Peptides against a protein of PDB entry 5OOQ. Designs and how they scored, part 29

Target 1, 227 residues: chain A of PDB entry 5OOQ
Amino acid sequence: YREDVRQVVTHPANALSFLQPGRLVEISVNGKDNYGWGAVVDFAKRINKRNPSAVYTDHESYIVNVVVNTMYIDSPVNLLKPFNPTLPEGIRPAEEGEKSICAVIPITLDSIKSIGNLRLYMPKDIRASGQKETVGKSLREVNRRFPDGIPVLDPVKNMKIEDEDFLKLMKKIDVLNTKLSSNPLTNSMRLEELYGKYSRKHDLHEDMKQLKRKISESQAVIQLDDL

## One batch from the design tools (peptide; made by RFdiffusion4, then SolubleMPNN)

Design b1_p11_6_s3 (from b1_p11_6, 6 letters changed)
Fold by OpenDDE base, seed 4:
Structure b1_p11_6_s3 (fold): chain B 227 residues (1-227), chain A 11 residues (1-11)
Amino acid sequence: as target 1 above (227 residues)
Amino acid sequence: EEPFRYFELKP
């Protein structure tokens, strides 16, 4: 069920409006390489110049550039290609006992484990000397201040995902978490069906624009110096 | 509705 929620949350129709610069996201590349929480730099539609006819899944159709502070120090970060989520061999998070550095990595939406309800103030030029490290310090401080975990966006309250099937899924999860044996919402629509609805209903560009407007109009931004 | 939160690292 958590994966089902993740699929919905990270769908372009839902996620992109929350991938503003500085947005904290938890990153797992290929389900294996856990970079922890990083900060969004930007995102762009994935374009294959070599094969314009290439069709990507919804979750692979955008590239998100993120700053991570957990890159293995000896990773060949110089081989990272902008807008190429296929990471070079050796690009990996530092293991226990290894030193880490800050890096900007391109990831797909599918590599987002969770979207945090926090944003960092990002430098204007993240590629300038020392800027990634500044973000890295901020990430460390955030992790220090949230030892129990960085707050995750609420899909319903914060992201305004109001799809009925999704709400049913969330209710089911809530019931399971509360160990309420009573209403097995047995008929949780299969992830495929839920995903299919998003795929069919959404003009991604238009939806993104609408969601951004809605968020801008409805949500206040609280600046927190001390968390 | 929980507002967006910005974190600023103070020097």
Scores: peptide ipSAE 0.130, ipTM 0.781, DockQ to the pose 0.154
Fold by OpenDDE base, seed 5:
Structure b1_p11_6_s3 (fold): chain B 227 residues (1-227), chain A 11 residues (1-11)
Amino acid sequence: as target 1 above (227 residues)
Amino acid sequence: EEPFRYFELKP
């Protein structure tokens, strides 16, 4: 059930509007490499220039650049490609006793464990010298201030996920948590239905984004013609 | 020490 909630929360139709610069996200790459809480730099639709026909799942269709402060110091961070979520070998979080550094890593939505209800003020140029470290310090401060954990966005109250099936899922989880009943209802079918609904919302979101770009481009052209 | 700057999403 937790994974089902995560899948819904991290779906582009729901997540993208909350992935503003500075948004805190909890990162787990490939379900193995836990980087802890990082800060969103930006996100972009995943485009494979080498294979434009590449079809990605919804959760893999966007790349989110995040600052983490838990990168193993000897990780080959120089091999990181800004828009390639396939991380080079050796890119991993620091283990206990190892030194860590700040890094910007590209991740997919599927690598987001949770979305925090906090945003950092991000430097304008995160790639400038020392800026990642500044964010890293902020992340440490956040962790210090929230020893019990960083507050997570409420899917319903904060994210306004009002899908009936999702609400039913949440209610079931609440009931299960209360009853300690382990009966996973076949949430898989409902999840697929939810994904179908979210896919349509995602399309609308992309359309809106395209429209905003078109408007901005049109305004830019008008400004150029007026100049 | 640069002041920690963050904001919380309003409910």
Scores: peptide ipSAE 0.066, ipTM 0.735, DockQ to the pose 0.612
Fold by OpenDDE base, seed 1:
Structure b1_p11_6_s3 (fold): chain B 227 residues (1-227), chain A 11 residues (1-11)
Amino acid sequence: as target 1 above (227 residues)
Amino acid sequence: EEPFRYFELKP
């Protein structure tokens, strides 16, 4: 159920409007490499110049650049390629007792475990010397201020996901959390239908959501300028 | 409710 919710939340139709610069996201790459909470730099549609006919899944169709402060210090970060989510061998989070550094990592939407209800002020040029470290300090401060965990966006209240099937899923999760009953919603078919609906809506609403995002960003900038 | 909260680090 949690994975089902994650799939809906991280679908481009829902997630992209919340991936503004500075948005906190919890990152897990390939289900193994947990980087913890990072900050979004930007995102772009995935383009394969070598194979323009390449078809990506919805969750792999965008690349999100994120700043993490948990990169293993001896990771070959110099081999990271911008907008290439296929990470080189040895790129991993620091384990207990290992030193970490800040890095910008290109990830897919599949690597987002959760989207936080917090947004950092981001440097104008994250690639400039010392800027990643500034974000890293901010991430540490956030983690300090939220010892019980960074607040996650509510899919319904905050993200306004109002799909009936999704609402049913959420209700079932609430019931299961209450009853500890093990019945996984094996209705994979409903999830595919949900994803199909979101995919179709995304194509139609991509322009609208991009516009809404621009409006929300402009409003955020106005709020910053009015401060 | 604003869909996001800004976290400002005071210097």
Scores: peptide ipSAE 0.078, ipTM 0.734, DockQ to the pose 0.149
Fold by OpenDDE base, seed 3:
Structure b1_p11_6_s3 (fold): chain B 227 residues (1-227), chain A 11 residues (1-11)
Amino acid sequence: as target 1 above (227 residues)
Amino acid sequence: EEPFRYFELKP
């Protein structure tokens, strides 16, 4: 059921409005490479220049560029290309005892494990010298301030996912958390129906354009030093 | 709409 919730939360119709610059996201690439919490730089609809007729799944239809501070130091980061989610061989997080560096990696929505209820103030030019490292320091400080974990967006209260089928799913999870007993059968059929509803209700391309224009959101600025 | 929370490290 946790995966079912993740699929709904990371669907473009729900996730894109929360992927503003500086949004913290927890990253797992290909279900194996855990980079931990990173900060969103930007996102765009995935375009295949070689095959303009290429159709991607909803979760693969957008590319998100994210700053991470856990990249293995000897990874070929110079081969990284913005908006290309096919990562070069050797791109991986640092293991225990290895040194890490800051990098910007392109990921799909499917590589988002969680969306945090926090945003960093991002440098205007993340590609400028030292800017990624500044974000990296901020990420370290956030992790220090939240030893029990960075707060995750509530799908209902914060993300306003009000679909009846999703609410039923959440209720089932709550019941299961109390009972600890039943193997959740992935209700794949209901998820497909939910995805169909989201895809039909939203012009994702237009929504993305609107998001790019709404940069000036009413925001409460909290100093990390005051937390 | 819940206000977005920004966390800024003071320089």
Scores: peptide ipSAE 0.208, ipTM 0.816, DockQ to the pose 0.126; fails the geometry check

Design b1_p11_6_s4 (from b1_p11_6, 6 letters changed)
Fold by OpenDDE base, seed 3:
Structure b1_p11_6_s4 (fold): chain B 227 residues (1-227), chain A 11 residues (1-11)
Amino acid sequence: as target 1 above (227 residues)
Amino acid sequence: EPPFRYEVETP
């Protein structure tokens, strides 16, 4: 059920509006590499230049660039490519006793474990020398101030996920936290239906966003021609 | 050093 909630929360229709620059997110890559809490730099729709017809799942359809302060110092960070979530071999978090550095890594929505209810003020140019380290210091300070953990966004109260099926899922989880008896198979079918609804909503939202951009671009061109 | 500032979103 926690994974089901995570899938709903990290769906583009729900997550993208909360991935502003400086948003804290908890990062786990491939279910193995836990980088802890990082800060969002930006995100973009995943485009495969080599295969423009490539279709990605909803959770793999966007790339989120995040600053982490837990990268192993000897990781080949120079091989990192912006907007390529397939990380080079050797890119991993530092283990206990190893030195860590700050890095910007591209991740998919599926690599987000949690979305925090905290947003850092980000440097204007994160690629400038020393800026990622500044964010790294801020991340350490946050962890110091929140020893019991960084507060996670409430899916209902904060994210305003008001879908009836999701609310039923949340209620079921609350009941299960009190009573262990619910059949996981019945929940999977409802989740698929829920994802279908979110996918449709996301498509409409992206279409509207693209249309608004086109209108704004057209208006900007008209204003330039009138000057 | 940019002042350490974070915002907590209220519900």
Scores: peptide ipSAE 0.346, ipTM 0.868, DockQ to the pose 0.596
Fold by OpenDDE base, seed 5:
Structure b1_p11_6_s4 (fold): chain B 227 residues (1-227), chain A 11 residues (1-11)
Amino acid sequence: as target 1 above (227 residues)
Amino acid sequence: EPPFRYEVETP
């Protein structure tokens, strides 16, 4: 059920509006590499220049660039490719006793374990020397201030996920937390239905984004013509 | 060092 909630929360239709620069997200790459809490730099729709016809799942259709402060120091961070969520071999979080460094890594939405209710003030240019380390210090400070864990966005109260099926799922989870009757199969079927609904919402979101770009471009053209 | 600043999203 936690995974079902995660799938809904991290769906583009819900997550993207909360992936502003500085948003804290808990990162687990491929369900194996736990980087802990990182800070969002930006996100973009995943475009495969080599295979423009590539179709990605909803959760893999966007790349989120995040600053982490838990990268293993000897990781080949120089091999990281911008906007490529397929991380090179050796890119991993530091284990106990290992030294860590700050890095910007591209991840998919599927690598987001949770979205925090906190947003850091981000440097204007994260790629500038020392800026990622500044964010890293901020992340350490956050962890210090929240020893019991960083507050997670409430899917309903904060994220305003009002889908009836999701609300029913949440209610079932609450009931199941009190009652041991898990019906994972019912939840999985509902999740598919939810994804179908969210896919439409996502399309609208992308359309809006495209429209905003077109408006911005049109305004820029008008300004150029007025010169 | 820039002061640590963060925003908490209000519901």
Scores: peptide ipSAE 0.344, ipTM 0.868, DockQ to the pose 0.664
Fold by OpenDDE base, seed 1:
Structure b1_p11_6_s4 (fold): chain B 227 residues (1-227), chain A 11 residues (1-11)
Amino acid sequence: as target 1 above (227 residues)
Amino acid sequence: EPPFRYEVETP
């Protein structure tokens, strides 16, 4: 059920509005590479230039660039490609006893374990020399100030996820944290419906955004012609 | 160095 909540929280319809620059996110790549808490730089819709017809899942349809301070020092960070979430071999977090460095890595929404209720003030140019390290210092300071863990956004109170099915899911989780007795199959069906609702909401939002852009572009063209 | 600043979102 924790995974179910994570899937809802990290869905584009819910997560993107909270992925502002400096937002803290807890990162786990491929379910094994835990980078800990990083800071969001930006995000973009995933576009495959080689295969424009490529269809991604909702959770893989966006790329989030994040600063991490836990990259293994000998990782081939020079092989990282901006907006390519397929990380080169050897890109991994530092293990115990290993030295780490700061890096910007592209991840999918599916690699977000949690979204923090904290936002850092980010440098204007993160690609400038020393700026990643500045963010890295800030991340260390945050971890120092929150020894019990960085506070996570409340899906209902903070993220305003008020879907009835989600609220039911949350209640079930609360109950199950007490007893493992609920039938997983019934919950999975509701999750699919819930994901379907979020997917539709996201699609409508993107359509509206595209329409607004087209209108803005058309108005700009008209203004240029009237000049 | 920019001062360490963070914001906690209020509910």
Scores: peptide ipSAE 0.343, ipTM 0.868, DockQ to the pose 0.628
Fold by OpenDDE base, seed 4:
Structure b1_p11_6_s4 (fold): chain B 227 residues (1-227), chain A 11 residues (1-11)
Amino acid sequence: as target 1 above (227 residues)
Amino acid sequence: EPPFRYEVETP
């Protein structure tokens, strides 16, 4: 269901109006390379100069240029071609412990995981020396201000997606989420409380058994003396 | 016009 929502949100009919310069987007290239949150520079319709008759899917029909601050430092960023979403080999996010740099990468709409409800003020010339790094600093600041995550645009309230089938999908998701949240097994804190109650009941039951044994033993001794 | 919850100025 999450993927279905993503497909609707990232469709050109819905996404393009929210891809203004500075718009934050969460980037996952080919579902593998997670660059985290980046800032939109611009977008353009994908044109294949070599094959003008090339037909792209809706989600691949536009190229979005985004600034990321998570590019691996040794990535061959010089091989990046503007408006070519097919990234060269070695272009990847930095892993844990690796150094990262700022880069502008061309992505398709299909590489957008989420569209944020935040917008950065972008430099006029992002390709000028030092400007990408400025945006990178802003991205770090945003991440600092939103430690629980950057707010995502609400597809219905913010993006005004009014498709009936989509609304039905969203309702189904909400129902499922409610059911999952109400499940006592999903809340670790409730489990601990429940286990605490069971532990107390068990202790009380053992104490009662011990008391009954002592009473029974005492009665047996009295009968022996009468005997 | 698309809504913004926050706008962050680039320093």
Scores: peptide ipSAE 0.253, ipTM 0.770, DockQ to the pose 0.105; fails the geometry check

Design b1_p11_7_s1 (from b1_p11_7, 4 letters changed)
Fold by OpenDDE base, seed 1:
Structure b1_p11_7_s1 (fold): chain B 227 residues (1-227), chain A 11 residues (1-11)
Amino acid sequence: as target 1 above (227 residues)
Amino acid sequence: APPLPYEELEF
């Protein structure tokens, strides 16, 4: 059920509006590589240049670039490809007793464990020398100030997820956290309906974003013609 | 105190 909540929270229709530059997100790659809290640089829709007809799941349809301060020092960070969430072999967080460095990694929405209430002030050019380390210092300072953990966005109060089926899911989780007795099959059917609603919302959001981009591009062309 | 490197976002 916690995973079901995570699926709803990290769906593009809900998550993208909260992935501003500097937004703190908790990162787990492939369900095993826990990088802890990182800071969002930017995000983009996933495009496969080799297979333009590739269909991604909703949670794999976007790439989020994040700064982490927990990268293993001997990881082959030079092999990282921008906007490629398939990480090279050896890219991993530092284990206990290992040294870590700051790195920018491309992740999918599915690699977001939680979204924080905090946003870092980001440098203008994160790719410039020393800028990742500045973000890394800020992350350490945040972790120092929140020893009990960084505050997580409330899906209802903060993210304004008002869907009745989601609210029912949350109530069921609360009940299950008290007693393990509710039937998982009934929850899966409701999750599919919920997913259908979010997919429609996402489609509308992307259509609006594309329209805004086309308008902006058209205005830019008009300005260029006036020059 | 050094300025906070972060802001809290409620929305």
Scores: peptide ipSAE 0.319, ipTM 0.865, DockQ to the pose 0.329
Fold by OpenDDE base, seed 2:
Structure b1_p11_7_s1 (fold): chain B 227 residues (1-227), chain A 11 residues (1-11)
Amino acid sequence: as target 1 above (227 residues)
Amino acid sequence: APPLPYEELEF
């Protein structure tokens, strides 16, 4: 059930509007590499220049760049490629007793475990010297302030996911948390139906993003002509 | 767009 909720929350139609620069997200890569809470730098639609016909799943169709402060110090961070979510071998979080460093890693939506209700102030140029470390300090401060964990966005109240099937899922989870016994099997069939509904919302979001980009580009051109 | 529920932290 938790995975079903995660799939809905991290769907582009729901997640992208909450992935502003500085948004805190909890990161787990390949289901095993837990980086903890990181801060969003930016995101972009995944484009395969070598294979333009590549079809990605919804959760793999976007790349999110995030700052983490838990990268193992001896990880080959120099091999990281922007907007390539296929991480090089040896890129991993630090284990207990190991030293960590700050890094920007590209992840897919599928690597987001949760979305926090907190947003950090982000430097304009995260690639500038010392800027990642500044974000790393902020992440440590947030973790200090929230010893019981960073508050997670409520899918219904905060994210306004009002799909009836999702609401039923949430109610079922609430009942299960009170009653240990209910069967997980019925939820997988509902997820496909939910995704069909989110497709329309996703299209609208992309249209809005494209429109904002066109407006920004037009304004930039006008400013250049006035110089 | 309605303001997204978040707390902005300035460090």
Scores: peptide ipSAE 0.208, ipTM 0.782, DockQ to the pose 0.086
Fold by OpenDDE base, seed 5:
Order: structure tokens, then C-alpha cells, then sequence
Structure b1_p11_7_s1 (fold): chain B 227 residues (1-227), chain A 11 residues (1-11)
């Protein structure tokens, strides 16, 4: 059920509006590489220049660049490719007793475990020397101030996810937290239905955004031609 | 105390 909630929360239709620069997100890559809380730099729609016809799942359709302060020091961070979420071999979080460094890693929405209610003040140029380390210091300070964990956005109250099926899912989770009686299969099916609904909404939103952009571009061209 | 490096967002 937590995964079901995560799938809804991290869906582009819900997550993207909360991925402002400096937004704290908890990062788990491939379900195994836990980087902890990182700070969003930016995000972009995933574009495969080599295969423009590549279709990604909704959760893989965007790349989020995040600053983490838990990168293993000997990780080949120089091999990181901007906007390529396929991380090179050896890119991993530091284990206990290992030294860590700050790095910017490209992740998919699927690698977001949770979205926090905190936003760091980000440097203007994160790529400038020492700026990642500044963010790293801020992350350490946040972790120090929130020893019990960074507050996570409430999907309903904060994210305003008002989908009836999601609300039913949340109620079921609440009931399950009190009574283990609800069948995970029923929730999975509902999640798929929710996912389908969100996918459609997101597609429409992106289409609308693209259309608005095209209209604005066309208007700009008309204004240029009238000058 | 050093200034907070973060803000809390309600949304």
C-alpha cells in the first residue's frame, strides 16, 4: 500500500508541481540504492535523442536532477551524463564507514520515495565549484534539525490529490493500518485504474501546455512579422 | 543560530 501511494504521489500529474528547485525528495534508485534526502535542481521531460520515438512510462518520462550528499566518494561521478537516468556502474551511495561526496544525479520519478515539505535555498548555479557542497551542508543541517525525519507532504492536504479512488486507497490504508483485512490485489487494481486516470490527465495537461506554447510562439512570430 | 537554509512549504 505504501508503494501504491508512492506511485500516485510520484506520478507526473501530482509530483511535478512540487519539484521546485530546492525541494527535498527522498531518493531510492532501483529500489536498492538509498541516497536519502536530496534537493531538486530541476526536471525535464525525458528525451531520447537517439530514439525520439521511445515511449517511457509516466514515472520514467521525466528526469529530475537532484543533489545528494551521500554519493560514495570513489563513485565515477565524472561518467554521469546529464539527463541520463541510467547511472554508470559504480554510482552508489556510501555505505557505513565510507566517505561520501555531493553529486548531482539524474533520476526518474520512480526513484522518488517521498516528497518533503521543505525547500532549500539553492545556489543560482549548482554547477559552479563548491555549490554542490553548499547544498550538501544545507542537507546536513536539515537532517540535524529533523532527526526524526523530514516532514513528508500529505498527499491529500498538501498535494490536494482528490481522486476518489486515491481517497479510497488512503482510507483502506488507514483501515489496514488498523486492520490487515484489505486484499492487496484490490488495491493494486485500483492503483492501475488510478494510474490510467492520471496518465490521461497528464497527457492532456502536457498537450495543453504544448498547445499554449505553440500558440504563444505563433503569436510571437506574428508580432515579429508585423514589425 | 545560522539562518535556516530552507523554507517550509505548505504546498
Amino acid sequence: as target 1 above (227 residues)
Amino acid sequence: APPLPYEELEF
Scores: peptide ipSAE 0.342, ipTM 0.874, DockQ to the pose 0.335; fails the geometry check
Fold by OpenDDE base, seed 4:
Parts: sequence; C-alpha cells; structure tokens
Structure b1_p11_7_s1 (fold): chain B 227 residues (1-227), chain A 11 residues (1-11)
Amino acid sequence: as target 1 above (227 residues)
Amino acid sequence: APPLPYEELEF
C-alpha cells in the first residue's frame, strides 16, 4: 500500500508542481541506493536524442536533477551525464565510515521516495565551484533541525490529490495502521517472547507426536512376537 | 491557486 501511495504521489500529474528549485526530496535510486534527502535543482521532460520514438513510462518520462550530500567520495562523478538517469557503475551513496561529497545526480520520478514540505534557497549557478557544498551545508542544517525526520507533504491536505480511488486507498491504509498499532503483538519485545512461547509449544507438540509414534511402533512389534 | 504549502529555509 505504501508503494501504491508513492506511485500516485510521484506521478507527473501530482509531483511536478512540487519540484521547485530547492524542494527537498528523499531519494532512493532503483529502490537500492538511498541517498537520503536532497534538493531539487530543476527538472525536464526526458528526451532521447538517439531514439526520438522511445516511449517512457510516466514515472520515467521526466528527469529531475538533485543535489545530494551523501555521494561516496570515490564515485566516478565525472562520468555523470546531465539528464541521463542511467548512472555509471560505481555511482553510489557513502556507506557508514566512508566519506561523502556533494553531487548533482539526474534521477527519474520513480527514484523519489518522498517529497518534503521544505524548500532551500538555491544558488543561481549550482555548477559553479563551491555551490554544491553550500547546499550540502544547508542539507546538514535541515537534518540537524529535524532529527525525527524532515516533514513529508500530505498527499491529500498539501498536494490536494482528490481522486476518489486514492482517498479510498488512504482510508484503507489508515484503518490498517490503526489496527496494527492497537495490536499488542506490534511491540517487538512482546513479539519475540510470544514467538518464543509458540516455538516451545510447537517443539513440545512435535516431541509428543514422535513419542506416541515410538510407543505405537513398540506395541506393534510386541503383538507380532505373541502371534 | 493557493500557494503551495512549503517552508523556505535560508542558511
């Protein structure tokens, strides 16, 4: 259900009006490489000069240029091509203990995990020397101010997505979340204890079943010797 | 159209 919401939110009809320069977006490239929160530079309709007849899905039909401050320092950022969302091999976020740098990466709408309710003031020329690092400092400051996470746009209240089917989906998610939150099994510590008890009960039941089988087999052998 | 709900931060 969360993926269904993401697909609606990141659809061009809904997302593009919120991709102003400096808009914060949470980035996950191909659902694997999490760059965290970055800032939108600009976006453009995807054009394939080599194949003008190329048809892209709605979520792949636009390229969004985003500043991230989590790029691995040894990533081949010089191989990045403007408006080409096919990232070169080795382009990845820094792992724990690795150094990161600021970079501008081209992504598709499908690589947006969330759209934030915050906008940074962006330099006029982000490609000028030192400007990406300035945005990187601002991103760090935002993360410092919002330790519990950057506020995400509400799809209904903020983005004004009023589609009836989407509203039904959101209502269903809210009901499910309420049921899950009210379930005492959602507490991880209690769940482990409960699973431990169920596991022990299952083991005892299997042991009893094996014991009954052995007793039955032993009785069958005794009856054969008395015949 | 009502202004888009966002906060502008300057650092």
Scores: peptide ipSAE 0.222, ipTM 0.764, DockQ to the pose 0.108

